# Peptides against a protein of PDB entry 5EIB: the designs that were tried, part 303

Target 1, 366 residues: chain A of PDB entry 5EIB
Amino acid sequence: VDLEPGTMDSVRSGPFGQIFRPDNFVFGQSGAGNNWAKGHYTEGAELVDSVLDVVRKESESCDCLQGFQLTHSLGGGTGSGMGTLLISKIREEYPDRIMNTFSVMPSPKVSDTVVEPYNATLSVHQLVENTDETYCIDNEALYDICFRTLKLTTPTYGDLNHLVSATMSGVTTCLRFPGQLNADLRKLAVNMVPFPRLHFFMPGFAPLTSRGSQQYRALTVPELTQQMFDSKNMMAACDPRHGRYLTVAAIFRGRMSMKEVDEQMLNVQNKNSSYFVEWIPNNVKTAVCDIPPRGLKMSATFIGNSTAIQELFKRISEQFTAMFRRKAFLHWYTGEGMDEMEFTEAESNMNDLVSEYQQYQDATAD
Target 2, 366 residues: chain A of PDB entry 5EIB as posed
Amino acid sequence: VDLEPGTMDSVRSGPFGQIFRPDNFVFGQSGAGNNWAKGHYTEGAELVDSVLDVVRKESESCDCLQGFQLTHSLGGGTGSGMGTLLISKIREEYPDRIMNTFSVMPSPKVSDTVVEPYNATLSVHQLVENTDETYSIDNEALYDICFRTLKLTTPTYGDLNHLVSATMSGVTTCLRFPGQLNADLRKLAVNMVPFPRLHFFMPGFAPLTSRGSQQYRALTVPELTQQMFDSKNMMAACDPRHGRYLTVAAIFRGRMSMKEVDEQMLNVQNKNSSYFVEWIPNNVKTAVCDIPPRGLKMSATFIGNSTAIQELFKRISEQFTAMFRRKAFLHWYTGEGMDEMEFTEAESNMNDLVSEYQQYQDATAD

## One batch from the design tools (peptide; made by RFdiffusion4, then SolubleMPNN)

Design b2_p27_4_s2 (from b2_p27_4, 15 letters changed)
Fold by OpenDDE base, seed 3:
Structure b2_p27_4_s2 (fold): chain B 366 residues (1-366), chain A 27 residues (1-27)
Amino acid sequence: as target 1 above (366 residues)
Amino acid sequence: SSIIELYVGLGPFGSELLREYLEDEYS
């Protein structure tokens, strides 16, 4: 779904365009212009019913619908505004279904769009209330991985997108292959989300590869295990050492010994025990899929529910506050029918979320 | 059991993301 037709044409003309039903391509004629309010109240609101009709049709064709997976950007007006509108409307119509999102967080290192902090804050407010699971894919972290770890002097959107696609593939592995741990969205939510509002995940991937880079080095299970827990491999710009893991899932792909995986996962937990909460028993889950990712012999994908993710929200909040105090660009949002109070409500809810993460970070076992 | 996947507002660069993801998902 996009408010700009050109994006849809590129997907339709691509090698996978045929896997989509023609009716499942929904697009507008006017973009949201990086304005959340255009996506949420005007241009996006005009298109949302057409998308909901497609969702209903697809839902009716499912014998057992688990839920929904939405991939969107929080920096752009369509992904942020219309994306969160769709999430809200789908939640209203399907309250008993899981809402999972891949939410790309904006960064000034990647985009010069000045209003991205507004779009992100307004989106996070909606995601707190209307999603069950949100993978925070942070452009700040992706840029830093490309620049520092992959040694790309000028990271491209293609380089970032490669990391996103690898991460998305990794976390969805258990959902795509039967008989795995977390084989459904509800089991994933039960294992990963001990507190309903604290459903924001930091993903990580190993081995980190750029588009067109062939890693000729075969990684071992110990190397994968160590790398996926490394702060440098996190797709969210937070340091897990500054917080506590509430829950973790690790998804290994490729031909490997389950025994070796279990041994290495135990070792890494013991080594990092100070970074886990002690009051959530069995808070690390491990899955192994024997099917490797394309072009790799093996990989490991990390999903962390950590209180350190508050660093990401604090960054966005600081950027938001700096703009909002100046009333910068507010008229672009209010002119689309948005109330100025929605900004303060969104800011408040995000600050409350940060406070909740901090509370559980400071919680001790009784 | 099925999951309905939505891709919203990915922009011109998102088509490449979607392509790479779908290559792994449907390979």
Scores: peptide ipSAE 0.495, ipTM 0.888, DockQ to the pose 0.824; fails the geometry check
Fold by OpenDDE base, seed 1:
Structure b2_p27_4_s2 (fold): chain B 366 residues (1-366), chain A 27 residues (1-27)
Amino acid sequence: as target 1 above (366 residues)
Amino acid sequence: SSIIELYVGLGPFGSELLREYLEDEYS
């Protein structure tokens, strides 16, 4: 779904365009212009019913619908505004289904779009209320990985998207292959979300590889396990050492010993025990899939529900506040039918979320 | 069991992201 026809044409004409039904390409005639309000209240609102009709049709064709997975950008007007509108409408119609999102967080290191903090804050407000699981894929972290870890002089969107796709493939492995831990979205939510509002995940991937780079070295299970828990491998710009893990899932892919994986996972938990809450029993889950990712012999994907994720929200909040106090660009949003109150409500809800994470970070076992 | 996947507002480079993801998903 996009408000920009050209993006849809690129997907349709691509090598996988035939995987999608022609009727499942829904697009507008005018873009959201990086404005959440255009995506949510005007241009996106005109298109939402057409998307819902497609969703209904697809839902009727499913014998057992688990839920929905939405991939979107929180910096752009369509992904942020229309994406969150769709989430809200789907939640209203399918309240018993899981809403999962891959939400790409904006960064000034990647984009010069000045209103991205507004779009992100307004989106997070909706995601807190209307999603069950949200993978926070942060362009700040992706840029830093590309620049520092992969030593790319000028990271491109292609380089960032490679990391996003690898992460998405990793976390969805258990959903795609039978007999795995977290084989359905509801089971994932039960394992990963101890508190309903605290459903924002810090993903991570090992090994980190650039597009077109062949890894000539074999990785070992110990190396994968250590890299997966390294803060430098996190796809959210948060340091797990500044918080505590509420829950963790690790997904290993490739031919490896399950026993060795379990041993290494135990070792890394013991080594990092200070960074886990002690009052949630069995808060680390491990899965092994024998099918490696394309081009790799083995990988490990990390899903962390960490209180350190508040660092990401604080960054966005600080950027938002700096603009909103000056009423910068507000007329672009209010002109689309928004009230300034919605900005303050969104800011407040995000700050409440940060406070909730901090509360559980500071909580001790009774 | 099935999941309905939606891709919204991925921008100019969204096709590349989807390509790489789908290559792994359907490989």
Scores: peptide ipSAE 0.499, ipTM 0.892, DockQ to the pose 0.808
Fold by OpenDDE base, seed 4:
Structure b2_p27_4_s2 (fold): chain B 366 residues (1-366), chain A 27 residues (1-27)
Amino acid sequence: as target 1 above (366 residues)
Amino acid sequence: SSIIELYVGLGPFGSELLREYLEDEYS
């Protein structure tokens, strides 16, 4: 779904354009212009019913609908505004289904769009209330991985997108291949989300490889396990050492020894024991899928529910506050029918979320 | 499918992301 026609034409003309039903391409004529309010109240609101009609039709074709997976950018007006509108409307119509999102967080390192902190904050407010699981894919972390770890002199959107794709493929492995841990969205939520509002995940991937790199080297299980828990492999710009893991899932792909995986996972958990909450027993889950990702012999994908994710929200909040105190660009949003109160509500809810993460970080076992 | 997948506002580079993801999903 896009408000810009050109994106849909590119997907439709691509090698996988035939996988989508023609009726499942819903697009507008005018973009949201990087404005959440255009995506949520005007341009996106005009298109949302057409998308919901497609969703209903697809839902009726499912024998057992688990839920929804939405991939969107929180920096752009369509992904942020229309994306969160769709999430809200789908939640209203399907309250018993799981809402899973891949939410790409904006960064000034990647985009010069000055209003991205507004779009992100307004989106996070909606995601806190209307999603069950949100993978935080942070453009700042992706840029830093490309530049510092992969030694790319000028990271491209293609390099960032490769990391996003690898991460998405990794975390959805258990949903795509039967008999795995977290084989359904509800089981994932039960294992990963001990508190309903604390459903924002730090994804990570190993090995880190750029799209143009021939270095599809197979790592060993110990190397994969070590890299997967390294802060430099996190797709969210936060240090897990500054917080505590509530829950962790590790998804290994490729032909490997389950025994070796279990041994290495135990070792890394013991090594990092100070960074786990002690009051959630058995909070590390491990899956092994024999099917490797394309071009790799082995990979590991990390899903962390960590209180360190508050660093990401604090960054966005600081950027938001710096603009909002100046009333910068507010008229662009209010002119689309948005109330200024929604900014303060969104800021408040995000700050409450940060406070909740901090509370559980500081909690001790009684 | 038991999961409905939505791709919203991925912008001009969203097609490449989607292609790479779908190549792994349907390989």
Scores: peptide ipSAE 0.503, ipTM 0.890, DockQ to the pose 0.766
Fold by OpenDDE base, seed 5:
Structure b2_p27_4_s2 (fold): chain B 366 residues (1-366), chain A 27 residues (1-27)
Amino acid sequence: as target 1 above (366 residues)
Amino acid sequence: SSIIELYVGLGPFGSELLREYLEDEYS
């Protein structure tokens, strides 16, 4: 779904354009212009019913619908505004189904779009209420990985998108291959989300590789395990050492010893025990899929529900506040029928979320 | 069991992301 026709044409003409039914391409005539309110209240609202009709048709064709997975950018007006509108409408119609998202968080390091903090904050407000699971893929972290870790002097959108793709592939492995841990969205939610509002995940991937680079180095299970828990491998710009893990899932792909994986996972938990909450028993889950990712012999994908994710929300909140205090560009949003009160509600809800994470970070087992 | 996947507002570079992801999903 896109409000810009040109993006749809690129997908349709691509090698996988045939996977999508022609009727499942829904597009607008006018872009959201990086404005959440255009995506949510005007341009996106005009298109949403057409998307919902497609969703209903697809849902009726499913023998057993688990739920929905939405991939969107929180910086752009369509992904943020229309994406969250769709999430809300789908949640209303399918309240018993899981809503999962891959939400790309904006960063000033990647984009010069000044209103991205508004779009992100308004989106997070919706995601807190209407999603069951949200993978936070942070352009701040992706840029830092590309620049610092991958030594790319000028990271491209292609380099960032490669990391996003690798992460998405990694976390969906258990859903795509039978017999794995977390083989369904509901089981994943039960294992990863101990508190309903605290459903924002910090993903990570090992080995890190740039687009078109093949790592010829054979990584070992110990190396993968160590890298997977390294803050430098996190796709959210948060240091897990500044928080506590509520829950963790580790997904290994490739031909490896399950015994060795279990031993290394136990070892890394013991080494990092101070960074886990002690009051959630069995809060680390491990899966091994024998099918490696394309171009790699083995990989490990990390999913962390960590209280350190508050660093991401604080960053966005600070950027939001700096603009909102100046009333910068507010007329672009209010002119689309949005109430200024929604900005303050979104800011408040995000601050409440941060406070909730901090509360559980400071909680001790009595 | 099925999951309905939606891709919303990925912009001009979203096609590359989607391509790379789908290559792994359908490999």
Scores: peptide ipSAE 0.498, ipTM 0.890, DockQ to the pose 0.796

Design b2_p27_4_s3 (from b2_p27_4, 10 letters changed)
Fold by OpenDDE base, seed 3:
Structure b2_p27_4_s3 (fold): chain B 366 residues (1-366), chain A 27 residues (1-27)
Amino acid sequence: as target 1 above (366 residues)
Amino acid sequence: SSIIELWVGMGPFGSELLSQYMEDLFS
């Protein structure tokens, strides 16, 4: 779904364009102009019913619908505004289904779009209320991985996309292969989300490889496990050492010993025990899929529910506040039918979320 | 059991991402 028709043509002309049904391509004509309010109240609102019709049709074709997975950008107007509108509308129509999102967080290191903090803050407000699981794919972290870890002098969108794709594929592995841990969205939510509002995840991937780079050295299970828990492998710009893990899931792919995986996972938990809350028992889940990812013998994907995620929200909040205090560009949003109070409400809710994470970070076992 | 996947407002970035993701899923 896009408010810009040219994007859909790119998908259709792509190598997999033929696997999509033509009716599943829904697009507008005017775009959102990087404005959340255009995506949410005007241009996106005009298109939302067409998308919902497609969703209904697809839902009717499913014998057992688990839920929805939405991938969107929080920096752009369509992904942020229309994406969150769709989430809200789908939640209203399917309240008993899981809403999972891959939400790409904006960064000034990746984009010069000045209103991205507004779009992100307004989106987070919606995501807190209307999603069950949100994977925070942070362009800040992706850029830093590309630049610092992968030693790419000038990271490209292709480099970032490679990381995102690998992570998404890793995360969804358990959902795609029967009999795995977290084989359904609801089970994943139960395992990963101890508190309903605290459903924002830090994804990570090992090994980190750039697009077109061949990994000549096969990683071992110990190496994968160590890298997966390394803060430098997190695709959210947060340091897990500054917080505590509420829950963790590790998804290994490739031919490996389950015993070795369990041993290494136990070792890494023990080594990092100070970075876990002690009052949530069995808060680390491990899955192994025998099917390796493309071009790799083995991989590990990390899903962390950490109180350190508040660092991401604080960054966005600081950027938001700096703009909002100046009333910068507010007229672009209010002119689309948005109330200025919605900015304040969104800011407040995000700050409340930060406070909630901090509360649980400071909580001790009684 | 099925999951309905939506890709919303990802622009050109999203097209490449989707293509790469599909490649990662089906290869």
Scores: peptide ipSAE 0.536, ipTM 0.930, DockQ to the pose 0.860; fails the geometry check
Fold by OpenDDE base, seed 2:
Structure b2_p27_4_s3 (fold): chain B 366 residues (1-366), chain A 27 residues (1-27)
Amino acid sequence: as target 1 above (366 residues)
Amino acid sequence: SSIIELWVGMGPFGSELLSQYMEDLFS
């Protein structure tokens, strides 16, 4: 789904364009112009019913629908505004189904779009209320991985896409292959989300490789395990050492000993015990899939529900506040039917979320 | 069991990402 027809043409002309049904391409005539309000109340609102018709048709064709997975950018007006509108409308129509998102967080290091803090804050407000699971894919973290870890002087969108794709493939492994720990979206939610509002995940991937980089070193299970818990491997710009893990899932792919994986996972938990809450028993889950990812002998994907994620929201909140206090570009949003109160409510809800993470970080076992 | 996937407003970045993701899924 896109408000810009040119993006749809790129997908159709791509190697996999024929896999998609022509009717599943929904596009507008006018883009959202990086404005959440255009995506949510005007241009996106005109298109949303057409998307919902496709969703209904696909839902009727499913014998057992688990839920929905939405991938969107929180910086752009279409992904943020129309994406959250779709989430809200789907939630209303399918309240018993799981809503999962891959939400790409904006960064000034990647984009020069000035209003991204507004779009992100308004989107996070919707995601807090209307999603069950949200993977935070932070362009800040992706850029830092490319620059610092992969030693790329000028990270490209292709470099970022490679990391995102590897991570998305990793976290969905359990959903795609039978006999896994988190075999469905609901089981994942039960294991990862102890409190309904605290459903934002920091993903991580090992090994970190650039596109076309030859890995000369064979990674071992101990190395993969250590790298998954390294802050440099996180796709969200937060340091896990500044918070506590509520829950963790680790997904190993490739031919390896399950015994060795379990031993290494126990060792890393014991070494990092200060970074876990003590009052959630068995809060680390491990899965092993024998099928390696493309081009790798083995990999490990990390899913963390950490109170350190508040650093990501604080960054966005600070950027939002700096713009909102000076009423920068507000007329672009209010002109599309928004009230300034909606900005204040979104800011307040995100600050409440930060406070909730901090409260659970500081909580002790009774 | 099935999951309905939606890709919304990813722009040119998203087209390449989707292609790469599909390659990772079906390779």
Scores: peptide ipSAE 0.551, ipTM 0.935, DockQ to the pose 0.867
Fold by OpenDDE base, seed 1:
Structure b2_p27_4_s3 (fold): chain B 366 residues (1-366), chain A 27 residues (1-27)
Amino acid sequence: as target 1 above (366 residues)
Amino acid sequence: SSIIELWVGMGPFGSELLSQYMEDLFS
């Protein structure tokens, strides 16, 4: 779904364009112009019913619908505004189904779009209320991984996309292969989300290896396990050492010993015990899928629900506040029918979310 | 069991991401 027809043409012309049903391409005639309000109240609102019709049709064709997975950018007007509108509308129509999102967080390191903090804040406000699970894919973290870990001098969108794709593939492994931990979205939510509002995940993927070192490094379960818990490996720009894990899931792929995986997972938990809450028992889940990812003998995908995610929201909030205090570009949003109060509400809800994470970070076992 | 996937407003690079994701899923 896009408000810009050109993006849809690229998908259609791509190598997998034929896999998608033509009717499942919904696009507008004019883009959102990086404006959340245009995506949410005007241009996106005109298109939303067409998307919902497609969703209904697909839902009717499903024998057992678990839920929805939405991938969107929070920096752009369509992904942020229309994406969150769709989430809201789908939630209203399918309240008993799981809403899962891959939400790409904007970064000034990756984009020069000045209004991204508005779009992100307004989106997070919606995601807090209307999603059950949100994977935070942070362009800040992706850029830093590409630059620091992968030793790419000039990270490209292609480099970032590779990381995103690997991560998305990793976290969806259990959903795609039967008999795995978290084999359905509801089970994932039960395992990962102890508190309904605290459903924002920091994903990670291992191995992350520079091109120069790839040829000489044997991948081992201990190395994967160590890397996936490394703060530098997180796809969200937060340091887990500054918070506490509420829950963790690890998905290993490839031919490996379950015993070795369990041993290494236990070891890493013990080494990092100070970074876990003590009052949630059995808060680390591990799955092993025998099918490796493309081009790798083995991998590990990390899903963390950590109170450290507040660092990501604080970053966005600070950027938002700096713009909002000076009323920068507000007329672009209000001109689309948005009330200025909605900015304040979104900011407040994000700050409340940060406070909630902090509360549980500071909570002790009674 | 099934999941309905939506890709919304991923910009010009969204198509590349989707393509890469599909390759990663079906390879």
Scores: peptide ipSAE 0.550, ipTM 0.934, DockQ to the pose 0.811
Fold by OpenDDE base, seed 5:
Order: C-alpha cells, then structure tokens, then sequence
Structure b2_p27_4_s3 (fold): chain B 366 residues (1-366), chain A 27 residues (1-27)
C-alpha cells in the first residue's frame, strides 16, 4: 500500500512483484508529502476503504487467520499516517486478532525530513493503543551498526535494508517453521508482552561482522549468544544495560546443539542477571531452527522487551518537543483537519509510556 | 494458520526492503 504510484511500480517490476496478487496493490494518486495528517485524515483516508476491502477479501480466504503484520516507516507521511489509520481500522474490525508491526523509527542521521518527530510521535500514540506487538527498527541504531560495527564509511539505504531484512527474517522464523517456539502470533504475544501497553520490542541480529573480518570469523554458539546480547547489536538505539529485560526471545538458526544453546543461554542470563527483572519467572525463551539463513551457517535473532526502550521514545519526544514548542510546521498538519490537541495527547501518551517502563524497571518482587 | 502482511508507505526504501526480505524468505 502506498500513496505514491511510483513506489508500487517499483514493487511490481521487482523480482518478486509477481508473488503479490494484482488486486493487493492499493495506491493513491497523491503522496502524503511526509505529513502524518495527510496520511491519516485526507489522502490516506480516501484510500483506506479500498485497503480494507482487500484485507477483508484476504481474511475470508484464510482458514485460520492469526492476525496482521504491518511494516511501515514512522518518518514518512504514508507509513506513519495511513499505516496507523489502517491499524486502527483493522483493530476495530478484527479485535480478536493479533496486530503485529515492524515500525521503522526515524533518525536525523538517515533522513533530512524535519517533521519526522511529529510523524513518529503521532504514530507511537496510535501504536500504544492499537498494536499487540511492535518491533522497533530504529534507523539510528541501523546507521550506527553500519558505521561502527560493519565499518561502512557512508551507510546507504541498501545497507540499512540488509539489516532490517535479516532481522525481520529472523524474528519471523518461528512463524514460518512449524513446531518451534512462538509458532503463532498469539503465543509470541503471551510470551513477550506481560503488560499490554509495553509491547515494543528491541530486535537484534547476530552475526554482525564487517566485510574485512567475515573471512576469519568462526561462527560458534557462544559467539552468537554473546553478540546477540551486546548493546551494539540492537536494532533499536537503546542500551539494555540502562534498563531491564521484561522478556526475551532468542531464535537460533542453523545446525547446532540444542544442549549447547541452552547452556549458553543460561550462562548469558546468569552473567546479565542484573539486567533482567526478577519478578517474571522464565522470561527468556529459546528456539532453534535447523534451517540456516541465506548465506550463513548459523545465526541468532534477539527479541527483547526491555525497559531501556524508553531511550528511543525519549529521543523522539525531545525532538518533538523542540519543534512543537515553537509550533514549527504545525499549520501543515492542522490544515489537513488535525486538531492541535492531538499533538499534546500523543506527547502525553508517549511520556506516560516512558513512565510505565521506568516504573517496571524500578519494581521489585513483592 | 495465516498472517496477512501489509507493507505501507515505505517508498523506494520499502521496495528494496521487501525484495530483500522475500529473497531471505524463499532462497
């Protein structure tokens, strides 16, 4: 789904364009112009019914619908505005189905779009209320991984996309291969989300190696396990050491010993016990899939529900506040029928979310 | 069991990502 027809043409002409049904391509004539309000109230609102018709048709064709997975950017107007509109509408129509998202968080290191903090804040407000689980893919973290870990002097969108793709493939492994941990979206939500509003995940992937070091690195279960819990491998710009894990899922792929995985996972938990809440028993889940990812002998994908995720929201909030206090570009949003109160409500809800994470970070076992 | 996937407003970035993701899933 896109408000820009040119994007749809690129997907259709791509190597996998034929995998999608032609009727599953829904597009507008006018883009959202990086404006959440255009995506949510005007241009996106004109298109939303057409998308819902497709969703209904697809839902009717499913014998057992688990839920929905939406991938979108929170920096752009369509992904943020129309994406969250769709989430809301789907949630209303399918309240008993799981809403999962891959939400790409904006960063000034990656984009020069000045209004991205507005789009992100307004989106987070919607995601808090209308999603069951959200993978936070942070362009800030992706850029830092590319630059610092992968030693790319000038990270490209292609470099970032490679990380995103690897991560998405990793986290969906259990959904794609039956008999694994978190084999369905509901089970994943039960395992990962102890509190309904605290459903924002910090993903990570291992191995992350620079091109120069790849040739010499032996991939071992201990190395994967250690790297997976390293703050530098997180796809959200948060340091887990500044918070506590509520829940963790680790997904190993490739031919490896389950015993060795269990031993290493126990060791890393014990080593990092101070970074876990003590009042959620058995809050680390591990899965092993025998099928390695493309081009790797083995990998590990990390899903963390950590109170450290508040660092991401604080960053966005600070950027938002700096713009909103001076009413910068506000007329672009209000001119699309948006009320200024929605900005303050979104800011307030995001700050409440931060406070909730902090509360559980500081909570002790009674 | 089925999951309906939506890709919304990711522009050229999203097109490349989708292609890479599909390659990672099916190769």
Amino acid sequence: as target 1 above (366 residues)
Amino acid sequence: SSIIELWVGMGPFGSELLSQYMEDLFS
Scores: peptide ipSAE 0.547, ipTM 0.934, DockQ to the pose 0.820

